# Peptides against a protein of PDB entry 4GXB: the designs that were tried, part 76

Target 1, 277 residues: chain A of PDB entry 4GXB
Amino acid sequence: VPTEEVSLEVLLSNGQKVLVNVLTSDQTEDVLEAVAAKLDLPDDLIGYFSLFLVREKEDGAFSFVRKLQEFELPYVSVTSLRSQEYKIVLRKSYWDSAYDDDVMENRVGLNLLYAQTVSDIERGWILVTKEQHRQLKSLQEKVSKKEFLRLAQTLRHYGYLRFDACVADFPEKDCPVVVSAGNSELSLQLRLPGQQLREGSFRVTRMRCWRVTSSVPLPSGSTSSPGRGRGEVRLELAFEYLMSKDRLQWVTITSPQAIMMSICLQSMVDELMVKKS

## One batch from the design tools (peptide; aimed at target 1 C209 W210 L235)

Design b2_p30_4_s3 (made by RFdiffusion4, then SolubleMPNN; from b2_p30_4, 19 letters changed)
Fold by OpenDDE base, seed 4:
Structure b2_p30_4_s3 (fold): chain B 277 residues (1-277), chain A 30 residues (1-30)
Amino acid sequence: as target 1 above (277 residues)
Amino acid sequence: EFFGRNENFEKDLEEWMEWLRQGVVGASPL
């Protein structure tokens, strides 16, 4: 792609548009810096955020595809997909809520965290009780962003990334699940026939390894689900988990977001390693 | 294919606890 100046749209978690002028040859960090500058985010806070490739759903929700890598050219990465449903999103890129304290000290950082948190609650990524909802609404009406975040930090799945409904082979084959990544775990929510909603917690510290595989379904028989085009690649995330003492078991999640899930796993492991160093 | 590995797996062993719990009833978005 020839090097040209272009206008690139980057979205915040709440869908707010940030337009930046960049070069087509600008790498991910260059674009991130441009976005930070546009928002007046201090340089020392840039590292707390990342750019993500997402697919915008009909309802405006974001399906995270992957984190943009350092070597990528965000303009090329998003435009090469030739679909307007793909967007670049700015989001915080750490898992430990303790880092919120650093970000919240700055007005722009505070606003970004607040907007993201409100959006995550509205989308059901962060779970709230009726009482918590009342409290959050009161704080929002008072425009008390710090207090809002402090309360939000106590909520279930605060800081998690929620994935689209998918399928796992655990606890049973072809089990419908909703996966969320956060707090050094994969949370798998599932409802078996005749049972209440249950959540399985798979801590990354108990994952020996994981892999993403791609396969092309063989043109086997009849039930092409109408929405899957012929030859659609099936992605799977498999992780080897310590279920009990000296017992490792593979768990496989079939999801178009398998790559993003693996990125989350690696990111959570990396953060844990940084804390131990 | 992508492959991730926990290089500190043996050192980062958590105590075994119940891997599956009941979901919280009444949780909803804001």
Scores: peptide ipSAE 0.035, ipTM 0.592, DockQ to the pose 0.094
OpenDDE base, seeds 1, 2, 3, 5: peptide ipSAE 0.033, 0.022, 0.024, 0.023; ipTM 0.483, 0.513, 0.511, 0.513

Design b2_p30_4_s4 (made by RFdiffusion4, then SolubleMPNN; from b2_p30_4, 17 letters changed)
Fold by OpenDDE base, seed 1:
Structure b2_p30_4_s4 (fold): chain B 277 residues (1-277), chain A 30 residues (1-30)
Amino acid sequence: as target 1 above (277 residues)
Amino acid sequence: EFFGYNPNFEEDLEEWLRWLREGVVGASPL
């Protein structure tokens, strides 16, 4: 791609648009720096955020596809998909809420975290009771961003990334699940027929390894799963989990977001390693 | 295909085994 100056749109978690002038040859870090400069985010806080490739759904929600890597050219990465549904989103890229304290010290950082948190609550990524919702709404009306975040930090699935509904082979084969990644775990929410909503927690510390596989289903005549067109790539995330003493079991999640899930796992492992050093 | 490995798994396993010996069962996946 020839090096040209272009206008690139980067979205915040709440859908707010940030337009930056960049070169088509600018790498992810260059674009991130341009976004930070546009927002007046200090350089020392840039590392707390990342650029993500997302698909915007019909309801305006974002389906996270992957984190943009350092070597990537964000303009090329998003435009090569030739679909306006794909967007670049700025989001915090750490898991431990303790790092919020560093980010919240700056007005721009505070605003970014606030906007993200409001959006995550509105999207149902953060789980709230009716009473908690009332309290949050009151704080929002008062524009008390710090207090809002402090309350939000105590809520279930704060800081989690919620994925689109998918399928797992646990606890039963072909079980519909909603996966969320955060707090060094994969949370699997499921509702079996006639049962209450259940949540399983797979801690990263008990995952020995994981893998992402891609397969193209052979056109077997009978398994017209209605939604998969001929040649649709099936992505699976499999992880080997310590279920009990000396008992490892593979758990497999079938999802178009398997790559993003694996990125989350690696990121959580990396953060844990930094904390132990 | 992408493969990830938890380098702390063995350490976490030992800690978990210690808890089991002490009668503290870690949270079941479900």
Scores: peptide ipSAE 0.130, ipTM 0.603, DockQ to the pose 0.088
OpenDDE base, seeds 2, 3, 4, 5: peptide ipSAE 0.147, 0.029, 0.141, 0.149; ipTM 0.664, 0.526, 0.647, 0.675; seeds 2, 3, 4, 5 fail the geometry check

Design b2_p30_5 (made by RFdiffusion4)
Pose (drawn by RFdiffusion4):
Structure b2_p30_5 (pose): chain A 263 residues (1-190, 198-221, 229-277), chain P 30 residues (1-30)
Amino acid sequence: VPTEEVSLEVLLSNGQKVLVNVLTSDQTEDVLEAVAAKLDLPDDLIGYFSLFLVREKEDGAFSFVRKLQEFELPYVSVTSLRSQEYKIVLRKSYWDSAYDDDVMENRVGLNLLYAQTVSDIERGWILVTKEQHRQLKSLQEKVSKKEFLRLAQTLRHYGYLRFDACVADFPEKDCPVVVSAGNSELSLQLREGSFRVTRMRCWRVTSSVPLPSGGRGEVRLELAFEYLMSKDRLQWVTITSPQAIMMSICLQSMVDELMVKKS
Amino acid sequence: DPVTESLMEDVAYEQERLEETAATRMEAFE
């Protein structure tokens, strides 16, 4: 891509706009640093956040497509799709909530975690009852951002990433499920199954050839993971999802974080 | 069809990336 200065909108998890001037040839880290500079996020906290390509739904929710890799050009990644429904999103990119402590030591870092947690509750990524949700919106007005986040850290699925509803062959073939990734596991809500990353020997991403539109082709995508169900018993679990790649990225990210910790 | 081409590129990249990172996943599994 010829080098040219352009304006790029990067959204926070709640949809707040962050406008940055970047080059068409800037890579992911360059764009991330420009967003951090605009938000006044310290350099030493940039590594706790990443940029994601998402599809914004009619209701404003985001369906995560992929985390942008180091070699990617974010302006090109989103513009090449030729659709205004695709957006670049900044979100925390670690899994263990112990790292929230490092981020919350800074006002901007705390503000970012607060904003995405509020959105996570509003969009049902964090699981609460109708009554609890009522209480939370109230506590939100009455408590500091820090106190609100400490409470939110104890809520079901805090720190998980939720995927569009899809199907899986667990427990039975073609079961409708909602899959979420977090806390070193995949959660399948059918009833529920919890599949620990440490019990996955491997996982595979498969795709059908592109098919005519039922002007975009369609592809059937699957993410299958080989799971240690019990001693010396491995069983494949298959999820059919247009977000199979994003699920694979989350599994790799969670495995990588476990290994960094082990080291 | 840039959307479908982009998806297929992602699929190829992801499969190749998984081959490169297989040892790390095996270690984590063990």

Design b2_p30_5_s1 (made by RFdiffusion4, then SolubleMPNN; from b2_p30_5, 18 letters changed)
Fold by OpenDDE base, seed 4:
Structure b2_p30_5_s1 (fold): chain B 277 residues (1-277), chain A 30 residues (1-30)
Amino acid sequence: as target 1 above (277 residues)
Amino acid sequence: DPETEALMREIERIQKELEENRSKFEEVFS
C-alpha cells in the first residue's frame, strides 16, 4: 500500500469512535500514540492499552480476533479484510487489577477504564448479581467512577475477555463451552444436559504448554458450526494441563478465536513474569 | 453520603474475602 495520510477509526470498548489521522505505513505503536494523543491520554499510560482487531457482531458486541502486533500496520490490517465488520478497538492490556490504580489516577485513564467496565458489564463479560447491579447503577447515577470501578474490581470475571461460545473436548467430547480469559486462567463455563451451570478453571501456571493448530476439515455434507462454510479453516487451541499430581492431560478448544486465546495466555504469562522480576 | 460509605465498607469486606479465598473458583471440572 502506498504511504499516504488516512483517517483511521478506532473504537473504544463502548463503541465510541476515535478518528485519527495517520499514515498507512504507521505501525501499531504509532497508531496507538495517535489515539492516545486524540484522547489526551498521557504518554506514561499508553503502555497500559493495546489495539485489537475485532469482528463486530450484529448486536454490536465485539468478537476479539487478535491483538495487533508491533510490526503490523493497523490501517492495512483492518482494511485488507475488506469487511466493515472488522474494527480496531482500544482496550486495556493488563490483567492484574492493581494496575488500575496507576491508570485511574488520570482523568482520561479513569474514563477509559470506566467506559470499558460499563461495557463489559452490559455485555455480560463481568458477572453481576441483581443487588450488585443495583449498587453499580446507584454509583453511575452519582457519577462516582472511582467507586464504580472499586466495586467492579470485586466482581466475578472482572478484567476477563469473554469469547464466543465454542467447543471443547473436556470434560466430554464436543462439549459446548464459553471460555473467558483473565486472572491468569482460562475459565470454562458449560452446562451439560440436565445439569447446572458449571465452571472450571485452568490456571496458566499449571499449563505445561499450549499450541494453536489450523486444519481444513474433510469435505462433509454439513458444517455443524454456525457461519462456517465448507472447507473453512478450523482453529484449535490445545494445552497440556496438570490436572493432578504428576497427571498431565491435553485439553483442546475448537474456536475461531483460538489465536486470541493463545495471545491471552501468553500475555498473562508475560505479566506474571514481570511481577516476579 | 451514608449509602456510599456503607457500600465502600462492603467493598472492602469483599476485597478482603477475595484475597483470602482466591481458590474458590479455581477448581477444574471433576
Scores: peptide ipSAE 0.022, ipTM 0.557, DockQ to the pose 0.016
OpenDDE base, seeds 1, 2, 3, 5: peptide ipSAE 0.018, 0.000, 0.021, 0.013; ipTM 0.389, 0.343, 0.374, 0.364; seed 2 fails the geometry check

Design b2_p30_5_s2 (made by RFdiffusion4, then SolubleMPNN; from b2_p30_5, 17 letters changed)
Fold by OpenDDE base, seed 4:
Formats: sequence, structure tokens, C-alpha cells
Structure b2_p30_5_s2 (fold): chain B 277 residues (1-277), chain A 30 residues (1-30)
Amino acid sequence: as target 1 above (277 residues)
Amino acid sequence: DPETEALMEEIERTRKELEEKRPKFEEVFE
């Protein structure tokens, strides 16, 4: 693509649109800096955020596809898909809520975290009870963003990224699950026949390794997933997990978001390494 | 499947450990 000035739309978690003028040749960091400048986010806070490629669903929810890499050209990455459903989203890119303290000290940072958190609650990514919801609404009415975030930080799955419903081979083959990544884990929510909703936690510190694979299913008489055509590429995330002392077991998640899941895993591991130094 | 159940229990224990490390509402506002 020839180098030219273009207008690029970047969305916040709540769907707010930020238009920035960039070059088609601008890399991810260049675009991120442009977005930060547009929002008046200080330079020292830019590192707490990243740009993500997402698919906007019919209900307005975002299905995260992947984090844009440093060498990528965001304009090219999103436009090459030739579909308006794909968007670039700005979101915080750390997992430990302790880093919220740094971001919240700035008005713009506070607003970004607040908007993201409100959106995550509304979308059901952060789980709230009726009473907690009432408390959160009260704080919103008082326009107390800091207190809102402090309460939110105590909530289940705060800071998690929720994926679309998918399938895992654990605890049983072809088990429908909802995966969320956060707090150095993959949380798998599932309901076995005749049982209550259960949540399993796979901690990254107990993962020996993981990999993403792509495959083309063999022709079968029926497709397992509605809307998936025959021969469509299937992505899988497989990780080897320490289930108990000296017992490793492979777990495989079949999901179009397998790449994003692997990115989350690596990101969580990287953050843990930084904290240990 | 007893083996599956045992594995699920182990996973649940891990989850509980993580939840215990999370700040609680009472600690923030009470």
C-alpha cells in the first residue's frame, strides 16, 4: 500500500469512536501514540494500553481476534479484511489491578478505565450480584469514578477478557465452555448435563506449554457448529497442564479466538516475569 | 468418571486460591 495520510477509526471499549489522522505506513505504536494524543493521554501512560483487532457482533459486543503486533500497520491490518465488522479497539493491556493505581492518577486514564469497566460489566464480562449492581449504580449517580473502580476491582472476573462460547475436550469431549482470561489464568465456565454451572481455573503458572494449531476438518455429513461450512479452518489452543503432582494432561480448546487466547497467555506470563524482577 | 471428578476438584481448588487473593468488598468499603 502506498504511503498516504488516512483517517483511521479506533474504538474505545464502550464503542466511543476516536478518529485519528495517520499514515498508512504507521506502525502500531505510531497509531497508538496518535490515539493517545487525541485523547490527551500522557506519554507515560501509553504503555498501559494496546490496540486490538476485534470483530463487532450484531449485538455490538466485541469478539477479540488478536492484539496488533509492533511491526503491523493497523490501517492495512483492518482494511485488508474487507469487512466493516472488523474494528480496532483501544483497551488496557495489563492484568494486575495494581497498575490501575498508576493509570487512575490521570484524568484521562481514569476515564478510560471507567469506561472500559462500565462496558465490561454491561457486557457481562465482570460478574456482579444484584446488590453489587445497585452499589455500582449508586456510585455512577454520584459520579464517583474512583470509588466505582475500587468496588469493581473486587468483583469476579474484573480485568478478564471474555471469549465467545466455544468447545473444549475437558472435562469431557466436545464440552461447551465459556473461556475468560485474566489474573494469570484461563477460567472455563461450563455446565455438565444435570449439573450446576461450574468454573474451572487453569493457572498459567501450571501450564508447561501451549500451542495454537489450525486444521481442516475431514468432510462429514454434518457440521458441529451452526454456520460453519465444511472445510472451514478450525483453530485450537492446546496446553499441557499440571493437574496434580507429577501429572500432566493436555487440554484442547477449539475456538476461532485460539490465537487471542494464546496472546493472552503469553501476555500474562510476561507480566508475571516483570513483577518477579 | 472418578478421574474426571478428581481433576475438576483440583481445578476448583485452584480457582478458590485465586479468589482468596482478590480484594474483597468488605476490605474496601467496610
Scores: peptide ipSAE 0.029, ipTM 0.448, DockQ to the pose 0.022
OpenDDE base, seeds 1, 2, 3, 5: peptide ipSAE 0.027, 0.009, 0.028, 0.018; ipTM 0.431, 0.370, 0.437, 0.401; seeds 2, 5 fail the geometry check

Design b2_p30_5_s3 (made by RFdiffusion4, then SolubleMPNN; from b2_p30_5, 18 letters changed)
Fold by OpenDDE base, seed 3:
Structure b2_p30_5_s3 (fold): chain B 277 residues (1-277), chain A 30 residues (1-30)
Amino acid sequence: as target 1 above (277 residues)
Amino acid sequence: DPETEALMEEVERTRRELERKRPLFEEVFS
């Protein structure tokens, strides 16, 4: 691709548009720095955020496709898809909420976390009770961003990335599930017939390994997954999990977001390794 | 791979402490 100056749109979690002038040859870090500069985010806070490729759904929600890689060209990556549904989104890229303290010390960082958290709550990524919702709304009305975040940090699935509904083979075959990644785990939410909502917590520290596989479905194939059109590549994330003492079991998730799930797993593991070093 | 080794050590530690861990599944509010 010839090097030229272009206007690139980067979205915040709340859908706010940030327009940056970059080169088509600018790598992910270059674009991220441009976005940071546009937002007046300090250089020392840039590392707490990443650029993600997402597909914007009809309701305005984001289906995360993948994190943009370091040597990737964001402009090319998004435009090559030739669909306006695909966007680049800025989001925090750490899992431990303790790092919020560093980001919140800066006004821009605080605003970014606040906007992300509000959006995550509105989109149902963070689970809230009625009372918690009331408290959050009160703080939002007062524009008390720090207190809002402090309360939000205590909420179920704070800091998690929620994926589109998909299918897993656990606890039952072809079980509809909602997967979320965060707090060094994959959360599988499901409601079996006649049962309450349940969450399975798969901690990455108990995952012996994981893998992503892709396949082209055969026309005569009986296995289908929601959200997959005919002829589309089927993606699966499988991980081997320590279910109990000396008992390993494979769990397989069928999802178009399997790659993103694996990226989250690796990211969570990496963060744990950094913290333990 | 040092990272893999570290992870496996954590898995082993988890195995020893598994009885103290929370159940795999729990009911949550919607």
Scores: peptide ipSAE 0.244, ipTM 0.630, DockQ to the pose 0.029
OpenDDE base, seeds 1, 2, 4, 5: peptide ipSAE 0.019, 0.038, 0.049, 0.017; ipTM 0.408, 0.694, 0.693, 0.441

Design b2_p30_5_s4 (made by RFdiffusion4, then SolubleMPNN; from b2_p30_5, 18 letters changed)
Fold by OpenDDE base, seed 4:
Structure b2_p30_5_s4 (fold): chain B 277 residues (1-277), chain A 30 residues (1-30)
Amino acid sequence: as target 1 above (277 residues)
Amino acid sequence: DPETEALMRAIERTQKELEEKRPLFEEVFA
């Protein structure tokens, strides 16, 4: 791709559009800096955010595809997909809510976290009771962003990234689940027929290893997931989990977002390692 | 205002409880 100046659209979590003028040859960090400058986010806070490639669903929700890597050219990465449904999204890229304190000290950082949190609540990524929702709405009406975030930080799945519904082999084979990543865990939510909503918690610290695999289902195979066309690539995230003392068990999640899940796992591990240093 | 203060106190209490209630051994599936 020839080096040219282009206008690149970057979305916030709430769908707000940020237009930046960049070079087609600008790498991820260059684009991120341009976005930060456009938003008047100070340089010392840039590291708390990342650019993500997402697919915008029909309902306006974002399906996260992957985090853009350092060597990537965001303009090329998004345009090469030749689909308007793919977007670049700015989102916070840390897991420990303690880092919110650093970001919230700045007006722009506060606004970014607020917008993201509001969006996550509206999309059901953060689990909220009716009473909590009432409280949040009250704070929103008062434009009390700090108080809003403080309350939000106490909510279930705050700071989690929610994935599209998929399938896991746990607790039983071919179990439909909703996976969320956050708080150094993968949360698997499911509702079996006639049962209440259940949640499986898989802590990253108890994962011995994980891997992503890709395969093409056999046309005659009964293992084809409904709605998956013949020849469609099937992605799976498998992790070996310490279920109990001296008992390791493999858990496999089948999802088009398996790569993103693995990125989240590595990111959570990396953050934990930094904290231990 | 009193309502805001009450909310903030509740938030602080909740945060503390969340920190204290972290189990040593989490159930794999609950």
Scores: peptide ipSAE 0.019, ipTM 0.496, DockQ to the pose 0.017
OpenDDE base, seeds 1, 2, 3, 5: peptide ipSAE 0.014, 0.025, 0.051, 0.007; ipTM 0.394, 0.504, 0.570, 0.340; seeds 2, 3 fail the geometry check

Design b2_p30_6 (made by RFdiffusion4)
Pose (drawn by RFdiffusion4):
Structure b2_p30_6 (pose): chain A 263 residues (1-190, 198-221, 229-277), chain P 30 residues (1-30)
Amino acid sequence: VPTEEVSLEVLLSNGQKVLVNVLTSDQTEDVLEAVAAKLDLPDDLIGYFSLFLVREKEDGAFSFVRKLQEFELPYVSVTSLRSQEYKIVLRKSYWDSAYDDDVMENRVGLNLLYAQTVSDIERGWILVTKEQHRQLKSLQEKVSKKEFLRLAQTLRHYGYLRFDACVADFPEKDCPVVVSAGNSELSLQLREGSFRVTRMRCWRVTSSVPLPSGGRGEVRLELAFEYLMSKDRLQWVTITSPQAIMMSICLQSMVDELMVKKS
Amino acid sequence: DPVVDSLLSSVDYQNELLEEKKAEREELFE
């Protein structure tokens, strides 16, 4: 892409706009640093956040497509799709909430975690009852951002990434499910199954050839993981989802974080 | 179809990345 200065909108998890001037040839880290500079996020906290390509739904919710890799050009990644429904999003990119402690030591880092946690609750990524949700919106007005986040860290599925509703062959073939990734596991809500990353020997991403539109082709995508169900018993679990590659990215990210910790 | 090409490219990239990271996952699994 010829080098040219452009304006790029990067959204926070709650949809707040962050406008940055970048080059069409800037890669993911360059764009991330420009967003961090605009927000006054310290350099030493940039590694706790990443940029994601998402599809914004009619109701404003985001369906995560992929985490942008180091070699990618974010301006090109989003513009090449030729649709205003696709957005670049900044979100924390680690899994263990112990890292929240490092981020919350800075006012901007705390503000970012607070903003995405509020949005996570509003969009049902964090699981609360109707009554609890009522209480939380109230506590939100009455407590500091820090106190609100400490409470939120104890809520069900805090720190998980939620995927669009899809199907899986667990427990039975073609079961409707909601899949979420977090805390070193995949959660399948059918009843529930919890599949630990450490019990996955491998996983595979498969796709059908592109099919005529039922002007965009369609592809059937699956993410299958080989799971150690019990001693010396491995079983494949298959999820059929247009977000199979984002699920694979989350599994790799969670495995990588476990290994970094082990080292 | 740029959407489909982007998707398949991402699938191919993820499969290549899985080949490169296989040993680490095997170690974690064991």

Design b2_p30_6_s1 (made by RFdiffusion4, then SolubleMPNN; from b2_p30_6, 17 letters changed)
Fold by OpenDDE base, seed 2:
Structure b2_p30_6_s1 (fold): chain B 277 residues (1-277), chain A 30 residues (1-30)
Amino acid sequence: as target 1 above (277 residues)
Amino acid sequence: DPVTEALLAAVERVNKEMEENREKWEELFS
């Protein structure tokens, strides 16, 4: 690809557009720095954020596909897909809410976290009661961003990434589930026939290993993942989990976001390793 | 198509990264 100056659109979690002038040959970090400069985010806070490839849904929600790698050229990576539904999104890329303290010390960092958190609540990624929602709205009306975030940090699934509804083979075959990644776990929410909503927690420290597989479904296949047509690539995340003492069991999640799930697992484990050392 | 190719490439990358870091991550497994 010839090196040219281009305008690249990067979205915030709330859909706000940030236009940056970059070279087609600029790598992910170069683009990230350009976005930071446009937002007036200090250099020392850039490392708390990453660029993600997402698919924008009809309702404007983002389905996270994967994190852009360091070697990638974001302009090329997104435009080569030849589809307007794919976007680049800026989002915080750490898990421990303690790091919010560092980011919140800066006005721009605070604004980014606030906007992301508001969006996550609106999209149902963060779970809130009616009373909590009222309190959050009150703080939002007062534009008390720090107080808003402090309250949000106490909420269920704060800092989690919520995935589109998908299917797992746990606790039974072809079980519809909603998966969320955060707090060093995969949370699987499911509702079995005649049962109440249940949540299963799979801690990354109890995962011996995981992998992503790809397959092409048979034309006559009766088992189709929701939202995927025949002939499309089927992605699965499989992890081997320590269910109990000396009992390992494989769990498989069928999802178009299996890659992103894997990236989340890797990222959570890496963060834990940093804390341990 | 470009989307499929990109996804398949990403699958390879994440699995490779898993294998490269497996020994390191085993320290957290318990």
Scores: peptide ipSAE 0.569, ipTM 0.941, DockQ to the pose 0.738
OpenDDE base, seeds 1, 3, 4, 5: peptide ipSAE 0.555, 0.561, 0.569, 0.555; ipTM 0.936, 0.938, 0.940, 0.937

Design b2_p30_6_s2 (made by RFdiffusion4, then SolubleMPNN; from b2_p30_6, 18 letters changed)
Fold by OpenDDE base, seed 4:
Structure b2_p30_6_s2 (fold): chain B 277 residues (1-277), chain A 30 residues (1-30)
Amino acid sequence: as target 1 above (277 residues)
Amino acid sequence: DPETQALLEAVERVNREMEENREKWEELFS
């Protein structure tokens, strides 16, 4: 792609559009800096956020595909996909809510966290009771963003990334699950026939390793198009988990978001490493 | 297609990163 000045749209978690003028050759950090400048986010807070490639669903929700890498050219990365469904989203990129304190000290940072949190609650990524919802609404009405966030930080799955419904081989083959990543874990919510909703927690510290695999299903008569679409590649995340003392078991999640799941695992582990150093 | 190509490249990247950091990350394993 020739180096040209272009207008790039970057979305916040709540769908707010941020238009920035960048070069097609600008890398991820350059674009991120442009977005920060547009929002008046100070330089020392830029590192708390990242750009993500997402697919916008029909209901306006975002299905996270992957984090944009440093070497990538966001304009090229998104436009080369030749689909308007793909968007670039700005989101906080840390897991420990303690870092919220740094971000919240700045008005823009506070607003970003607030908007993201509101969106996450509205989309059901953060789980709330009826009473908690009432309290949150009250705080919204008062426009008390700090208090809102403080309450939100105590909620179940605060700071988690929720994935689209998918399938796992645990506890049974082809088990429908909803996966969420956060707090150094993968949370798998499942409902088996005749059973109540169950949640399995897989802590990253008990994952010996993980990998993503890709496979192409056997051609069917309906897949006559020469172009391989997104639906023609099966992605799986497999991790080896310490179930009990000296008992390792592989768990496999089949999901189009397997890449993003892996990125989350890597990111969570990296953050833990920083804390230990 | 571009989508498939991007996915495959991303798969390679995340797996490479996993392998490159495996020893380091094992320090957290318990």
Scores: peptide ipSAE 0.566, ipTM 0.944, DockQ to the pose 0.774
OpenDDE base, seeds 1, 2, 3, 5: peptide ipSAE 0.535, 0.555, 0.549, 0.550; ipTM 0.936, 0.942, 0.940, 0.940

Design b2_p30_6_s3 (made by RFdiffusion4, then SolubleMPNN; from b2_p30_6, 17 letters changed)
Fold by OpenDDE base, seed 3:
Structure b2_p30_6_s3 (fold): chain B 277 residues (1-277), chain A 30 residues (1-30)
Amino acid sequence: as target 1 above (277 residues)
Amino acid sequence: DPEVEALLKAIEEENARLEENREKWEELFS
């Protein structure tokens, strides 16, 4: 692609549009810096955020496809897909809520976290009781962003990324699950017929390894990932998990978001490594 | 399909990165 100046749209978690003028040859960091500049986000806070490729659903929800890598050209990455449903989204890229303290000290950082958190609650990514919801709404009405975030930080799945409904082979084959990544784990929520909601927690520190695989389903095969048509590439995330002492078991998640799940796992591991150093 | 191609490339890159960093995160494995 020839180098030229273009207007690129980047969305915030709440769907707010940020238009930036960038070069087609600008890499992910360059675009991120441009977005930060547009928002008046300080340079020292840029590292707390990342750009993500998402697919916008009919209901306006975002299905995260992957994090844009450092070497990528965001303009090319999104436009090459030739579909308007694909967007670039700015989101925080850390997991430990302790880092919120650094970001919240800045007005722009606070606003970004607030907008993201509100959106995550509205989308059901963060789980709230009726009473908690009432409290959050009250704080929102008062525009008490800091207090809102402090309350939100105590909520179940705060800071998690929620994926679209998919299928896993755990605890049973072809089990419908909702996967969420956060707090150094993959949470698999499932409801079996006649049973209560169950949650399986898979801590990254108990994952020996993981991998992403792709396959092309046979036309006669009914084993396509949910939401993909026959003949579409099936993506799977498989991880080897230490279930108990000296007992490793493979768990496989079939999802179009398998790459994003893998990225989340690596990101969580990386953050843990930083904390250990 | 550009989407498929992009995903396949991302898979390859992700798996390569995982292999490269395997020794690092294995230290966290218990």
Scores: peptide ipSAE 0.126, ipTM 0.727, DockQ to the pose 0.698
OpenDDE base, seeds 1, 2, 4, 5: peptide ipSAE 0.058, 0.124, 0.015, 0.038; ipTM 0.648, 0.721, 0.454, 0.625

